# Peptides against a protein of PDB entry 4BOS: the designs that were tried, part 21

Target 1, 163 residues: chain A of PDB entry 4BOS
Amino acid sequence: PVLTRTVVPADNSCLFTSVYYVVEGGVLNPACAPEMRRLIAQIVASDPDFYSEAILGKTNQEYCDWIKRDDTWGGAIEISILSKFYQCEICVVDTQTVRIDRFGEDAGYTKRVLLIYDGIHYDPLQRNFPDPDTPPLTIFSSNDDIVLVQALELADEARRRRQ
Target 2, 163 residues: chain A of PDB entry 4BOS as posed
Amino acid sequence: PVLTRTVVPADNSALFTSVYYVVEGGVLNPACAPEMRRLIAQIVASDPDFYSEAILGKTNQEYCDWIKRDDTWGGAIEISILSKFYQCEICVVDTQTVRIDRFGEDAGYTKRVLLIYDGIHYDPLQRNFPDPDTPPLTIFSSNDDIVLVQALELADEARRRRQ

## One batch from the design tools (peptide; aimed at target 1 A10)

Design b1_p17_3_s1 (made by RFdiffusion4, then SolubleMPNN; from b1_p17_3, 11 letters changed)
Fold by OpenDDE base, seed 3:
Structure b1_p17_3_s1 (fold): chain B 163 residues (1-163), chain A 17 residues (1-17)
Amino acid sequence: as target 1 above (163 residues)
Amino acid sequence: DLAAALRAREERARAEA
């Protein structure tokens, strides 16, 4: 089995499209972003004590209005929220640094999903199988560290291509 | 806390790209 990248549109909502892809088992839906933005805003608004200005970088209300715009970019806080919502570890491999940031790693989740990030764009990762009748896998065991090694290999190759 | 720090890093990365 090999880990591969599915390129999603660069439409300011690549994070949401990528997360939706992996948590739904490989469903590409570029139209999912508005609802996911609303979901995040709803979660943030529901707990202003936890989602404080220190965490958000702005007031709770300002953040909710900002994230619901169709031209704003998601980042670490949005990944953290989506990790909690979908009850899975979200692992982001960075092609610039060849490092993996793990969100939800201390929550005890049994599942993990993987994204690849180049500093501006997010794409989902999937495991392809040699049997054509076996669909790609996007949800892995949180104990599957082999997939993390494969993700680092993909990132390292991407970095070498730019140098 | 950790989320805020990581978000700041990503925002800087996007600004530099």
Scores: peptide ipSAE 0.033, ipTM 0.686, DockQ to the pose 0.045
OpenDDE base, seeds 1, 2, 4, 5: peptide ipSAE 0.020, 0.019, 0.018, 0.019; ipTM 0.574, 0.585, 0.568, 0.585

Design b1_p17_3_s2 (made by RFdiffusion4, then SolubleMPNN; from b1_p17_3, 6 letters changed; failed a check: too like the target's own chain)
Amino acid sequence: ALKELLAALEAERRAEA

Design b1_p17_3_s3 (made by RFdiffusion4, then SolubleMPNN; from b1_p17_3, 9 letters changed)
Fold by OpenDDE base, seed 5:
Structure b1_p17_3_s3 (fold): chain B 163 residues (1-163), chain A 17 residues (1-17)
Amino acid sequence: as target 1 above (163 residues)
Amino acid sequence: DRAAALAAAQQERLAEA
């Protein structure tokens, strides 16, 4: 079994496309972003006490309008929200630092998904199997630490390619 | 906070675009 990267379009919505891919078991849908942006805005609007200016960097309403634009980039706030919504840990391996940022790790989720991030773009990761009849795996056990090691190896190789 | 730094980096690049 090998951990591989699926390159998604760099269309300002790569985070949403990547998350959708992994949580839906390997479905590539570049048109998923508008609804996911609305979902995030709805969640943020529902809890203005938690999603304050201190967290958002802008007022709750301003953020909701901002994230619904088709050209704004998702980041840690959006990943955190999506982790909670899909009830899974989202692990982001960073090729610039060769580190994994884990979102939702304290929530007790039984599942984890993985993304790879290069500073300006997100892509989803999946495990491919030798048996061609076995589909790639995108949802892993939260106890599967081997996949995290493989993700770090993949990130390190990606970093070396850019040096 | 590393997570916040990553989020900020994304927004910075958006501002540069």
Scores: peptide ipSAE 0.029, ipTM 0.675, DockQ to the pose 0.046
OpenDDE base, seeds 1, 2, 3, 4: peptide ipSAE 0.029, 0.029, 0.027, 0.028; ipTM 0.679, 0.682, 0.665, 0.669; seeds 1, 2 fail the geometry check

Design b1_p17_4 (made by RFdiffusion4)
Pose (drawn by RFdiffusion4):
Structure b1_p17_4 (pose): chain A 163 residues (1-163), chain P 17 residues (1-17)
Amino acid sequence: as target 2 above (163 residues)
Amino acid sequence: EADYVARRLQQLAEEAA
């Protein structure tokens, strides 16, 4: 089986669309983004002690309004939140310098999902099977460290291809 | 795509500041 990127629209909401795709087991639905952003705002507003002005670069309320827009990009804050909400490890494979940032690293989730990130775009990763009957898989066991190795190699290859 | 990339880099620059 081969680790594969599926290209979602680069409409400013790719982070949310990509996370949704992998946690829902392979469903592409761009319309999920506004609701996922509202979910983020709900969580950020619920903990101003943690989501401070220093962390957000603005007020808690300003950040909530900002993230609710259809043109702002999700990042580490959003990913950390979505990892907990969905109760899975979210592994971002960064093809800029070829590394993996593992959100939910120490929460002991049983599940793991992967996104590929080039500094600008987010796309979901999935495992494709050469058997006509076996659909792609987007959710992996936390014990499954080999998929992380395959993702690192895909990151190397993706970096070479992009250059 | 060029405008999209420029807008994204601008946002990252603001966050890094």

Design b1_p17_4_s1 (made by RFdiffusion4, then SolubleMPNN; from b1_p17_4, 8 letters changed)
Fold by OpenDDE base, seed 2:
Structure b1_p17_4_s1 (fold): chain B 163 residues (1-163), chain A 17 residues (1-17)
Amino acid sequence: as target 1 above (163 residues)
Amino acid sequence: MAELEAKRLEQLAKLAA
Protein backbone atom coordinates (compact mmCIF):
# COMPACT_ATOMS: atom_id res chain seq x y z
CA PRO B 1 0.00 0.00 0.00
CA VAL B 2 1.18 3.49 -0.90
CA LEU B 3 -0.14 6.90 0.08
CA THR B 4 -0.78 9.09 -2.94
CA ARG B 5 -1.95 12.60 -3.71
CA THR B 6 -4.90 13.44 -5.93
CA VAL B 7 -4.48 16.90 -7.41
CA VAL B 8 -7.67 18.94 -7.31
CA PRO B 9 -8.23 22.21 -9.18
CA ALA B 10 -6.26 25.18 -7.87
CA ASP B 11 -9.33 27.32 -7.37
CA ASN B 12 -10.46 29.17 -4.27
CA SER B 13 -12.33 26.07 -3.10
CA CYS B 14 -9.57 23.46 -3.05
CA LEU B 15 -10.04 22.87 0.68
CA PHE B 16 -13.71 22.02 0.27
CA THR B 17 -13.05 19.83 -2.75
CA SER B 18 -10.32 18.00 -0.86
CA VAL B 19 -12.39 17.44 2.27
CA TYR B 20 -15.36 16.29 0.22
CA TYR B 21 -13.09 13.86 -1.62
CA VAL B 22 -11.77 12.15 1.49
CA VAL B 23 -14.97 12.04 3.55
CA GLU B 24 -16.97 10.71 0.60
CA GLY B 25 -14.52 7.88 -0.02
CA GLY B 26 -12.65 9.29 -2.99
CA VAL B 27 -15.24 11.22 -4.97
CA LEU B 28 -13.78 14.11 -6.93
CA ASN B 29 -16.43 16.81 -7.23
CA PRO B 30 -15.09 20.32 -7.88
CA ALA B 31 -18.68 21.57 -7.91
CA CYS B 32 -19.21 20.66 -4.25
CA ALA B 33 -17.91 23.97 -2.89
CA PRO B 34 -21.12 26.04 -2.89
CA GLU B 35 -22.93 23.39 -0.86
CA MET B 36 -19.96 22.93 1.47
CA ARG B 37 -19.80 26.68 2.05
CA ARG B 38 -23.53 26.75 2.77
CA LEU B 39 -23.13 23.85 5.19
CA ILE B 40 -20.42 25.66 7.13
CA ALA B 41 -22.41 28.88 7.20
CA GLN B 42 -25.44 26.99 8.48
CA ILE B 43 -23.43 25.39 11.28
CA VAL B 44 -21.89 28.72 12.29
CA ALA B 45 -25.24 30.50 12.24
CA SER B 46 -26.80 27.77 14.37
CA ASP B 47 -24.54 28.51 17.35
CA PRO B 48 -23.66 32.19 17.62
CA ASP B 49 -22.62 31.77 21.25
CA PHE B 50 -19.84 29.35 20.38
CA TYR B 51 -18.96 30.82 16.99
CA SER B 52 -18.33 34.29 18.36
CA GLU B 53 -16.23 37.15 17.06
CA ALA B 54 -13.39 35.86 19.20
CA ILE B 55 -13.45 32.56 17.31
CA LEU B 56 -14.30 33.87 13.85
CA GLY B 57 -12.40 37.17 13.80
CA LYS B 58 -15.60 38.81 12.56
CA THR B 59 -19.26 38.77 13.53
CA ASN B 60 -21.20 35.57 13.05
CA GLN B 61 -23.26 37.11 10.26
CA GLU B 62 -20.21 38.63 8.56
CA TYR B 63 -18.48 35.27 8.57
CA CYS B 64 -21.49 33.52 7.09
CA ASP B 65 -21.69 36.05 4.29
CA TRP B 66 -17.94 35.84 3.75
CA ILE B 67 -17.59 32.06 3.61
CA LYS B 68 -20.47 31.75 1.15
CA ARG B 69 -18.59 33.88 -1.38
CA ASP B 70 -17.08 31.80 -4.16
CA ASP B 71 -13.72 33.58 -3.96
CA THR B 72 -12.88 33.19 -0.25
CA TRP B 73 -10.41 30.60 0.97
CA GLY B 74 -11.06 27.99 3.58
CA GLY B 75 -8.64 27.46 6.42
CA ALA B 76 -8.23 26.18 9.94
CA ILE B 77 -11.61 27.35 11.19
CA GLU B 78 -13.40 25.61 8.32
CA ILE B 79 -11.38 22.44 8.85
CA SER B 80 -12.31 22.48 12.53
CA ILE B 81 -15.97 22.89 11.69
CA LEU B 82 -15.88 20.11 9.10
CA SER B 83 -14.05 17.83 11.52
CA LYS B 84 -16.85 18.29 14.04
CA PHE B 85 -19.53 17.88 11.41
CA TYR B 86 -18.16 14.66 9.94
CA GLN B 87 -17.02 13.40 13.35
CA CYS B 88 -13.54 12.56 12.12
CA GLU B 89 -10.00 13.75 12.68
CA ILE B 90 -8.69 15.83 9.80
CA CYS B 91 -4.91 15.66 9.47
CA VAL B 92 -3.15 18.24 7.30
CA VAL B 93 0.45 17.55 6.33
CA ASP B 94 2.33 20.73 5.44
CA THR B 95 4.97 20.40 2.72
CA GLN B 96 6.67 23.62 3.78
CA THR B 97 7.35 22.52 7.34
CA VAL B 98 6.94 18.73 7.04
CA ARG B 99 4.58 18.77 9.98
CA ILE B 100 1.08 17.47 10.54
CA ASP B 101 -1.62 19.69 11.99
CA ARG B 102 -4.35 17.56 13.50
CA PHE B 103 -7.89 18.83 13.84
CA GLY B 104 -10.24 16.98 16.15
CA GLU B 105 -7.45 14.93 17.70
CA ASP B 106 -8.86 15.34 21.22
CA ALA B 107 -12.47 14.57 20.30
CA GLY B 108 -12.11 10.80 20.46
CA TYR B 109 -13.05 10.14 16.84
CA THR B 110 -12.32 6.66 15.52
CA LYS B 111 -11.65 7.82 11.95
CA ARG B 112 -9.17 10.18 10.33
CA VAL B 113 -8.72 11.66 6.87
CA LEU B 114 -5.65 13.32 5.40
CA LEU B 115 -4.94 16.42 3.33
CA ILE B 116 -1.67 17.78 1.99
CA TYR B 117 -1.05 21.53 2.08
CA ASP B 118 1.70 23.62 0.46
CA GLY B 119 0.86 26.99 1.98
CA ILE B 120 -1.77 28.00 -0.53
CA HIS B 121 -3.28 24.79 -1.95
CA TYR B 122 -4.95 21.72 -0.43
CA ASP B 123 -5.08 18.26 -1.99
CA PRO B 124 -6.55 15.02 -0.64
CA LEU B 125 -4.50 11.93 0.20
CA GLN B 126 -5.48 8.32 -0.37
CA ARG B 127 -4.01 4.85 0.11
CA ASN B 128 -3.67 2.81 -3.06
CA PHE B 129 -3.51 -0.97 -2.86
CA PRO B 130 -1.53 -3.42 -4.99
CA ASP B 131 -4.73 -5.15 -6.05
CA PRO B 132 -6.16 -2.97 -8.83
CA ASP B 133 -9.65 -4.17 -7.97
CA THR B 134 -9.38 -2.81 -4.42
CA PRO B 135 -10.52 0.81 -4.38
CA PRO B 136 -8.31 3.46 -2.76
CA LEU B 137 -8.88 4.19 0.91
CA THR B 138 -9.44 7.76 2.12
CA ILE B 139 -10.82 7.07 5.60
CA PHE B 140 -8.37 5.61 8.08
CA SER B 141 -8.48 4.41 11.65
CA SER B 142 -7.44 7.05 14.15
CA ASN B 143 -5.08 4.36 15.45
CA ASP B 144 -3.33 4.05 12.08
CA ASP B 145 -0.13 5.95 12.74
CA ILE B 146 1.58 4.38 9.74
CA VAL B 147 -0.47 6.59 7.44
CA LEU B 148 0.83 9.65 9.32
CA VAL B 149 4.41 8.49 8.77
CA GLN B 150 3.66 7.97 5.10
CA ALA B 151 2.14 11.45 4.90
CA LEU B 152 5.28 12.97 6.41
CA GLU B 153 7.43 11.07 3.94
CA LEU B 154 5.28 12.31 1.09
CA ALA B 155 5.57 15.88 2.32
CA ASP B 156 9.33 15.60 2.75
CA GLU B 157 9.69 14.32 -0.80
CA ALA B 158 7.59 17.21 -2.07
CA ARG B 159 9.73 19.68 -0.14
CA ARG B 160 12.97 18.24 -1.50
CA ARG B 161 11.65 18.50 -5.05
CA ARG B 162 11.16 22.24 -4.57
CA GLN B 163 14.70 22.75 -3.20
CA MET A 1 -17.82 5.50 4.26
CA ALA A 2 -21.08 4.24 5.67
CA GLU A 3 -20.16 5.42 9.14
CA LEU A 4 -19.33 8.93 7.99
CA GLU A 5 -22.48 9.10 5.92
CA ALA A 6 -24.55 8.09 8.93
CA LYS A 7 -22.86 10.72 11.06
CA ARG A 8 -23.36 13.33 8.37
CA LEU A 9 -27.06 12.55 8.15
CA GLU A 10 -27.37 12.70 11.91
CA GLN A 11 -25.74 16.11 11.99
CA LEU A 12 -27.94 17.36 9.17
CA ALA A 13 -31.01 16.23 11.08
CA LYS A 14 -29.85 18.18 14.11
CA LEU A 15 -29.28 21.29 12.02
CA ALA A 16 -32.72 21.00 10.48
CA ALA A 17 -34.41 20.67 13.88
Scores: peptide ipSAE 0.024, ipTM 0.631, DockQ to the pose 0.024
OpenDDE base, seeds 1, 3, 4, 5: peptide ipSAE 0.022, 0.022, 0.023, 0.023; ipTM 0.601, 0.608, 0.595, 0.629; seed 4 fails the geometry check

Design b1_p17_4_s2 (made by RFdiffusion4, then SolubleMPNN; from b1_p17_4, 10 letters changed)
Fold by OpenDDE base, seed 2:
Structure b1_p17_4_s2 (fold): chain B 163 residues (1-163), chain A 17 residues (1-17)
Amino acid sequence: as target 1 above (163 residues)
Amino acid sequence: MKELEEKRLAQLAKLAA
């Protein structure tokens, strides 16, 4: 079994496409972004006390309007929200630093998904199996630390080859 | 998209409860 990267379109919605891919078991749908943006906005709007200006960097309403635009980029805030929504750890391996940022790591989730990030673009990660009839795995046990090591190795290789 | 919509609606229902 090998951890591999699936390249999604390099558009302003690559984070949403990547998250959707991994949490849905390997479904590539670049058209998922508008609905995911609305989902995030609804969650944020529902709790203005928690999702305060201090957290969002803008007012709750301004953020909701902003994230629903088709030309705005998702980041750590959106990953955190999606982690909570999907009840899983979202682990982002950064090719620039060869570090993993774990979102939802203290929430007690039993599952984790992995993304790879190069500073401007997100892609999903999946485990491919030798048996061609076995579909790739995108949802891992939160106890599977081997996949984190594999992600770091993949990121380091990407860094060295400038991929 | 249907699965996402179903999850979204379920989440909104929980938030409204």
Scores: peptide ipSAE 0.023, ipTM 0.652, DockQ to the pose 0.026
OpenDDE base, seeds 1, 3, 4, 5: peptide ipSAE 0.022, 0.021, 0.022, 0.023; ipTM 0.626, 0.629, 0.627, 0.649; seed 3 fails the geometry check

Design b1_p17_4_s3 (made by RFdiffusion4, then SolubleMPNN; from b1_p17_4, 12 letters changed)
Fold by OpenDDE base, seed 5:
Structure b1_p17_4_s3 (fold): chain B 163 residues (1-163), chain A 17 residues (1-17)
Amino acid sequence: as target 1 above (163 residues)
Amino acid sequence: MKELEEKRKKQLEELAK
């Protein structure tokens, strides 16, 4: 089995597309962003005490209006929210630092999904199997540390290719 | 733009129990 990257469109919604892909078992749907953006806005709006200006960098209402735009990026805040929503650990391997940032790692989730990030773009990761009839796996056990090693290897290779 | 919102609604209902 090999961990591979599925390249999604390089638009401002790549994070949402990537998350949707992995949590839905490998479904590429670039049109998922509007609904996911609205979902995040609803969650943020529902808890203005937690999602304060200190966290958002803007007022709660301003953030909600901002994230619902189709030309604004997603990041750590959105990943954290989606981790909780989908009840899974979201692991992001960074090709620039060759490090993995874990979101939801302390929540006790039994599942983890993986994204790869190059500083400006997110892509989903999947495990391919030797048997061509076995579909790729995008949802892993939170105890599967092998996939994390493979993600680091993938990131390291990507970094070396850019040097 | 309904599937995710419905899922969230169900989650909220479960938490409210």
Scores: peptide ipSAE 0.421, ipTM 0.886, DockQ to the pose 0.023
OpenDDE base, seeds 1, 2, 3, 4: peptide ipSAE 0.078, 0.031, 0.414, 0.025; ipTM 0.703, 0.645, 0.883, 0.577

Design b1_p17_4_s4 (made by RFdiffusion4, then SolubleMPNN; from b1_p17_4, 11 letters changed)
Fold by OpenDDE base, seed 2:
Structure b1_p17_4_s4 (fold): chain B 163 residues (1-163), chain A 17 residues (1-17)
Amino acid sequence: as target 1 above (163 residues)
Amino acid sequence: MKELIEKRLKQLKELAE
């Protein structure tokens, strides 16, 4: 079994497309962004006391309007929210630093998904099996540390290719 | 999806209380 990336479109919504891909078991749907953006806005609007200006960098309402735009990029705040919503750890391996940022690591989730990030673009990661009849795996056990090692190796190789 | 969102939002609100 090997860990590989699926390149999603390099548009303003690559984060949402990537998250949707991994949490839905490997479904590539570039048109999912509007619904994902609306989902995040709904969650943020539901708790203005928690999602304060200090956390969002803007007022709750301003953030909701901003994230629903079709040309705004998602980041750490959105990943944190999606981790909570899907009840899974979201691990992002950075090809520039060869480090993994883990979102939801202290929430006690039994599942984890993985993304790869190059400083601009997000892509989803999946495990491919030698059996052609076995579909790729995108949802892993939160105890599967081997997949994290494989993600680091993948990121390190990507970094070397750019140098 | 809508039903799932509503259920999860309810859970999040309860956790925030």
Scores: peptide ipSAE 0.039, ipTM 0.630, DockQ to the pose 0.025
OpenDDE base, seeds 1, 3, 4, 5: peptide ipSAE 0.029, 0.022, 0.007, 0.028; ipTM 0.633, 0.610, 0.367, 0.621

Design b1_p17_5 (made by RFdiffusion4)
Pose (drawn by RFdiffusion4):
Structure b1_p17_5 (pose): chain A 163 residues (1-163), chain P 17 residues (1-17)
Amino acid sequence: as target 2 above (163 residues)
Amino acid sequence: AHAAHNAEYAAQQAAEA
């Protein structure tokens, strides 16, 4: 089986579209983004002690309004939130310097999902099978550390191809 | 970068169709 990127639209919501794709088991639905952003705003507004002005670079309310736009990019704050909501580890494979940032690293989730990130775009990763009957898998066990190794290599390859 | 990425997306969708 081969680790594979599926290219989602670069419409400013790729982070949400990619996360949705992997946690839902391989469903591409760009229309999920507005609802996922509202979910983020709901959670950010619910903990102003943690989501402080220092963390957000603006007021809690300003951040909520900002993230609800269709043109703002999701990042680490959004990913940390989505990891908890979906109760899975979200592994972002960064092809800029070839490393993995593991959200939910210490929450003991049983599940793991992967996104590939080049500093500008987010796309989901999945495992493809050479058997005609076996569909791609997007959710992996937290015990499954080999998929992380394959993702690191894909990051190396992706970095080379992009250059 | 976005144009190239979206071209890849459009090519992928065309291949699936």

Design b1_p17_5_s1 (made by RFdiffusion4, then SolubleMPNN; from b1_p17_5, 7 letters changed)
Fold by OpenDDE base, seed 1:
Structure b1_p17_5_s1 (fold): chain B 163 residues (1-163), chain A 17 residues (1-17)
Amino acid sequence: as target 1 above (163 residues)
Amino acid sequence: SVAEHNAEFEAQLAALA
């Protein structure tokens, strides 16, 4: 399909790199992770009542210290936080299950971005255009369900290639 | 950029202080 995957480095920060890529309109910057981690830590620290130990699995302070480490992996909680911060729906298509996890789906955001996940690695998704002068699109309307179908097709193809 | 977003967030927090 027109939707394509941009492979980012398989490091501990692939989630942050991928999110940065899509929310910034297709900018690949693997060096964005430290600032992204700090951003998340600041958000968590700012609301200890909401970001409780029950949600974090550790104390608020422990989480903040943990997420700022260079070697810790982001996951669903970080995606949720980033969705809220960037005010967009983050849709993650899983190649293992060929299902989409939607973060921020009930928040009323007008925009959505897409990631592809294989169980250990995140990559960003983009829509390519035949016109070489038209840059790829990474930010979609939250009403664009065609892109979700394309993401599922892409994930299914990825799964079949592994089988 | 992430840095710009972070600065914006910090400004929002400062406004609430």
Scores: peptide ipSAE 0.030, ipTM 0.605, DockQ to the pose 0.021
OpenDDE base, seeds 2, 3, 4, 5: peptide ipSAE 0.028, 0.012, 0.027, 0.030; ipTM 0.603, 0.378, 0.598, 0.591

Design b1_p17_5_s2 (made by RFdiffusion4, then SolubleMPNN; from b1_p17_5, 6 letters changed)
Fold by OpenDDE base, seed 1:
Structure b1_p17_5_s2 (fold): chain B 163 residues (1-163), chain A 17 residues (1-17)
Amino acid sequence: as target 1 above (163 residues)
Amino acid sequence: SVAEHNAEFAAQLAAAA
């Protein structure tokens, strides 16, 4: 089995597309962003005490309006929210630093998913199998540290290719 | 699918709202 990258469209919604891909078991849906944005906004709006201006960098209402725009980008805040929502660890391997940032690692989730990040663009990662009839795996055990090593290898290769 | 937890989470959010 090998870990591979699925390239999603390089648009302002690549984070949402990538997360959707991995949490849904490998479903590429570039049109998922509006609903994902609405989901995040609803979560943020539901708890203004937790999602404060200190966390958001703007008022709760301003953030909700902002994230629902089609031309705004998701980041660490959104990843954290999605980790909580899907109850899984979201591991982001950065090709610039060759480091993995783990979101939700302290929550005790039994599952993890992986994204690869180049500083602006997110793509999902999947494990491919030699059997063509076996679909790729996108949801891993939170104890599967081998997949993290493989992700670092992918990131290092991407860095060498300047991609 | 990891999304199987969304119903429970949604209920928690509704209760907290």
Scores: peptide ipSAE 0.032, ipTM 0.636, DockQ to the pose 0.021
OpenDDE base, seeds 2, 3, 4, 5: peptide ipSAE 0.027, 0.031, 0.017, 0.026; ipTM 0.637, 0.632, 0.591, 0.636

Design b1_p17_5_s3 (made by RFdiffusion4, then SolubleMPNN; from b1_p17_5, 6 letters changed)
Fold by OpenDDE base, seed 4:
Structure b1_p17_5_s3 (fold): chain B 163 residues (1-163), chain A 17 residues (1-17)
Amino acid sequence: as target 1 above (163 residues)
Amino acid sequence: STAAHNAEFLAQLAALA
């Protein structure tokens, strides 16, 4: 099996599109962002004590208004929230550093999904199988360390292509 | 940018540790 990336649009909502893709088992829906932005805003608004200005870098209300805009970029805050919401590790392999940031790694989740990140853009990762009738896998066991190795290899190859 | 957003978040978390 080979780990590959699916290139999603660079439309300021690539993080949301990518997360949606992997957690829904390989469904590409670039129109998913508005609802996901609303979801995040609802979660943040529901717990102003936890999602404080110290965490958000702005007031709770300001963040909620900001994240619901169609031109604002998702990042670590949103990944952390989505990890908690979907109850899975979100593993982000960075092509610039060839390192993996694991969100939700201490939560005891049994599942993980993978994204590839180049410093500004996110894409989803999936495992392809030799049998063309077997659909790609996007949700992995949190014990599957092989997929992490494959992600690092993929990121290293991507880095080499850009330099 | 996404990178700037991530850096800001990580810096905030580090300050709270």
Scores: peptide ipSAE 0.025, ipTM 0.594, DockQ to the pose 0.025
OpenDDE base, seeds 1, 2, 3, 5: peptide ipSAE 0.021, 0.020, 0.019, 0.020; ipTM 0.619, 0.620, 0.614, 0.623

Design b1_p17_5_s4 (made by RFdiffusion4, then SolubleMPNN; from b1_p17_5, 7 letters changed)
Fold by OpenDDE base, seed 3:
Structure b1_p17_5_s4 (fold): chain B 163 residues (1-163), chain A 17 residues (1-17)
Amino acid sequence: as target 1 above (163 residues)
Amino acid sequence: SRAAHNAEFLEQLAALA
């Protein structure tokens, strides 16, 4: 088994496309972003006490309006929210630093998904199997630390190639 | 862009835990 990268469109919604891909078991849907943006806005709006200005960097309402725009980028806030929503750890390997940021790591989730990030663009990661009849795996056990090692290897290679 | 991880947010989140 080998961990590979699936390149998604380099649009303003690459994070949402990538998350959707991994949590849905490998479904590429570039049109998923509007609804995912709405989902995040709904979650944020529903809990203004937790999602305060201290967390959002802006008022709750301002954030909701901002994230629903089709030209704004998702980041750590959105990843954290999506981790909670999908009840899984989201691990982001950074090709610039060759480090993994783990979102939801203290929540006790049994599953994890992986993204690769280059400072601007997000892509999803998947495990491919030699058997062509075995579909790629995008949802891993939270105890599977081998996949994290493989992700770091991919990031290191990407950095070396300036990819 | 804000595609980068927000270190300040992460710290705030940790403080709430």
Scores: peptide ipSAE 0.029, ipTM 0.666, DockQ to the pose 0.025
OpenDDE base, seeds 1, 2, 4, 5: peptide ipSAE 0.029, 0.029, 0.026, 0.029; ipTM 0.672, 0.680, 0.648, 0.664

Design b1_p17_6 (made by RFdiffusion4)
Pose (drawn by RFdiffusion4):
Structure b1_p17_6 (pose): chain A 163 residues (1-163), chain P 17 residues (1-17)
Amino acid sequence: as target 2 above (163 residues)
Amino acid sequence: TEEELRERLNAERNAAS
């Protein structure tokens, strides 16, 4: 089986569309983004002690309004939140310098999902099978460390191809 | 700017898709 990127639209919501794709087991639905952003705002507004002005670079309310727009880009705050909501590890494979940032690293989730990130775009990763009957898999066991190795290599290859 | 760069790269990428 081969680790594979599926290209989602680069419409400013790719982070949410990619996360949705992997946590739902391989469903591409761009319309999920507004609802996922509202979910983010709901969680950010619920903990102003943690989501402080220092962390957000603006007021809690300003951040909520900002993230609810259709043109703002999700990042680490959003990913940390979505990892907890979905109760899975979200591994972002960064092809800029070829590393993996593992959200939910120490929460003991049983599940793991992968996104590939080039500094601008987010796309989901999945495992494809050469058997006609076996559909791609987007959710991996937390014990499954080999998929992380394959993702690091895909990051190397993706970096070479992009250059 | 970063925003202009993102818009250009997104347009290129969406055209190639």

Design b1_p17_6_s1 (made by RFdiffusion4, then SolubleMPNN; from b1_p17_6, 10 letters changed)
Fold by OpenDDE base, seed 4:
Structure b1_p17_6_s1 (fold): chain B 163 residues (1-163), chain A 17 residues (1-17)
Amino acid sequence: as target 1 above (163 residues)
Amino acid sequence: SAEARRRAEAARRNAAL
């Protein structure tokens, strides 16, 4: 089996599209972003004590309005929220540093999903199988450390392509 | 615009990596 990336549109909503892809088992739906943005806003609004101005960089209400715009970028806050919502570890491999940032690693989730990030764009990762009739896998065991090694290899290859 | 700049800065600050 090999780990590969599926390139999603660079339409300001690549994070949402990528997360949706992996948590739904490989469903590419670029139209998922508005609903996911509303989900983020709902969760942020529900806990203003935690999602404070110190965390958000703006008032809770301002952040909710901001993230619901179709041209604003999600980031670490959104990944953290989506990890909790979907009850899975979200592992982001960075092609600039060839490092993995793990969200939800201390929550005890049994599942992990993987994204690849280059500083401005997110794409989902999937495991392809030799049998063409076996669909790609996007949801892995949180104990599957081999997939993390494969993600680092993929990121290193991507880095070399740009250097 | 000033708003566009603020949004861009916020997006970068909120980057995961």
Scores: peptide ipSAE 0.057, ipTM 0.734, DockQ to the pose 0.069
OpenDDE base, seeds 1, 2, 3, 5: peptide ipSAE 0.048, 0.040, 0.043, 0.041; ipTM 0.719, 0.706, 0.713, 0.704; seeds 2, 5 fail the geometry check

Design b1_p17_6_s2 (made by RFdiffusion4, then SolubleMPNN; from b1_p17_6, 10 letters changed)
Fold by OpenDDE base, seed 3:
Structure b1_p17_6_s2 (fold): chain B 163 residues (1-163), chain A 17 residues (1-17)
Amino acid sequence: as target 1 above (163 residues)
Amino acid sequence: SLAALRAAEAAARNAAL
């Protein structure tokens, strides 16, 4: 079994495409972004006390309008929201720093998904199996720390290629 | 929690062109 990267389009919605891919079990749908953006906005709008200006950097309504634009980029806030929504840990391996940022790690989720990030672009990660009849795995056990090691190896390799 | 969200913000940056 090997952890591999699926390159999604380098558009402003790569985070949403990548998250959708891993949480849906490996479905690549670059057109998922508008719905994902609306989902984020709906969640934020539903709890203005929790999602305050202090967190959002703008008013709740301003954020909702902003994230629904097709040219705005998702980040840590959106990842944290999606982690809660999908009830899974989202692990982001950074190829610039060769580290993993874990979202939802204290929530007690039994599942984790992985993204790879280069400072600009997000891609999803999957485990491929030697048996061609076994489909790739995108949803891992939160106890599977081997996949985190493999993600770090993948990031380190990417970093070395840029040197 | 608020602290958790702030920690998340510090942990990862936004993607940008």
Scores: peptide ipSAE 0.033, ipTM 0.680, DockQ to the pose 0.044
OpenDDE base, seeds 1, 2, 4, 5: peptide ipSAE 0.031, 0.032, 0.032, 0.027; ipTM 0.675, 0.690, 0.701, 0.667; seeds 1, 5 fail the geometry check

Design b1_p17_6_s3 (made by RFdiffusion4, then SolubleMPNN; from b1_p17_6, 6 letters changed)
Fold by OpenDDE base, seed 2:
Structure b1_p17_6_s3 (fold): chain B 163 residues (1-163), chain A 17 residues (1-17)
Amino acid sequence: as target 1 above (163 residues)
Amino acid sequence: SFEELRERYSAELNAAQ
């Protein structure tokens, strides 16, 4: 089995599209962003004590309005929130540094999903199987360290292509 | 730290630079 990248549209919602893809088992839906933005805003608004200005970089209300805009980009805050919502680690492989950051790693989740990030764009990762009748896997065991190694290899290859 | 993560993975910020 090999870990591969599915290129999603390079728009301001690539993070949301990528997360949706992996948590839904490989469903590509570029139109998912508005609903996911609303979900995040709802979660943030529900707990203003936790999601403080110190965390958000803006007031709770300002953040909610901001994230629901069609032209704002998601990042670490949104990844953290989505990790908690979906109860899984979201592992992001950064091709610029060839490192993996595991959002939600301290929460004790039994499952993980993987994204690849180049500093501007997010894409989802999936495991492809030799059997063409077996669909790609996007949700992995949090004990599956092999997938992390494969992700690093993928990132390293991507970096080499740019050098 | 989370602050480092926030800066590193801010696609908008990186794209604007």
Scores: peptide ipSAE 0.327, ipTM 0.797, DockQ to the pose 0.072
OpenDDE base, seeds 1, 3, 4, 5: peptide ipSAE 0.327, 0.293, 0.057, 0.083; ipTM 0.796, 0.773, 0.683, 0.698

Design b1_p17_6_s4 (made by RFdiffusion4, then SolubleMPNN; from b1_p17_6, 8 letters changed)
Fold by OpenDDE base, seed 3:
Structure b1_p17_6_s4 (fold): chain B 163 residues (1-163), chain A 17 residues (1-17)
Amino acid sequence: as target 1 above (163 residues)
Amino acid sequence: SFEELRAAYAAARNAAL
């Protein structure tokens, strides 16, 4: 089994497309972004005491309006919210630093998904199997540290290729 | 707790992503 990268469109919603891909078991849906943005906004709006300016960096309402725009990019806050919503670790391997940022690692989730990030673009990662009848795996055990090593190897290779 | 989650979210917000 080999860990591979699926290239998603380089639009303002690559994070949402990538997250949707991995949490849905490998479904590429570039049209998922508006609903994903609405989901995040609904979660934030539902608890203004929890999602305060200290967390958001702006008022609750300002954030909700901002994230629902089709030309704004998701980041760490959105990944954190999505990790909580989907009840899984979201691990982001950075090709520039060859490091993994783990979101939800202290929550005790049994599942993890992986993204690869180059500083301006997110892509999903999947494990492919030699048997063509076995579909790729996008949801891993949180105890599977081998997949993290493989992700680091992919990032290192990408860095060497200046990708 | 919500306090623990808020701290975690704040830390994540400051991550290098």
Scores: peptide ipSAE 0.028, ipTM 0.628, DockQ to the pose 0.031
OpenDDE base, seeds 1, 2, 4, 5: peptide ipSAE 0.024, 0.019, 0.030, 0.020; ipTM 0.570, 0.578, 0.631, 0.582; seeds 4, 5 fail the geometry check

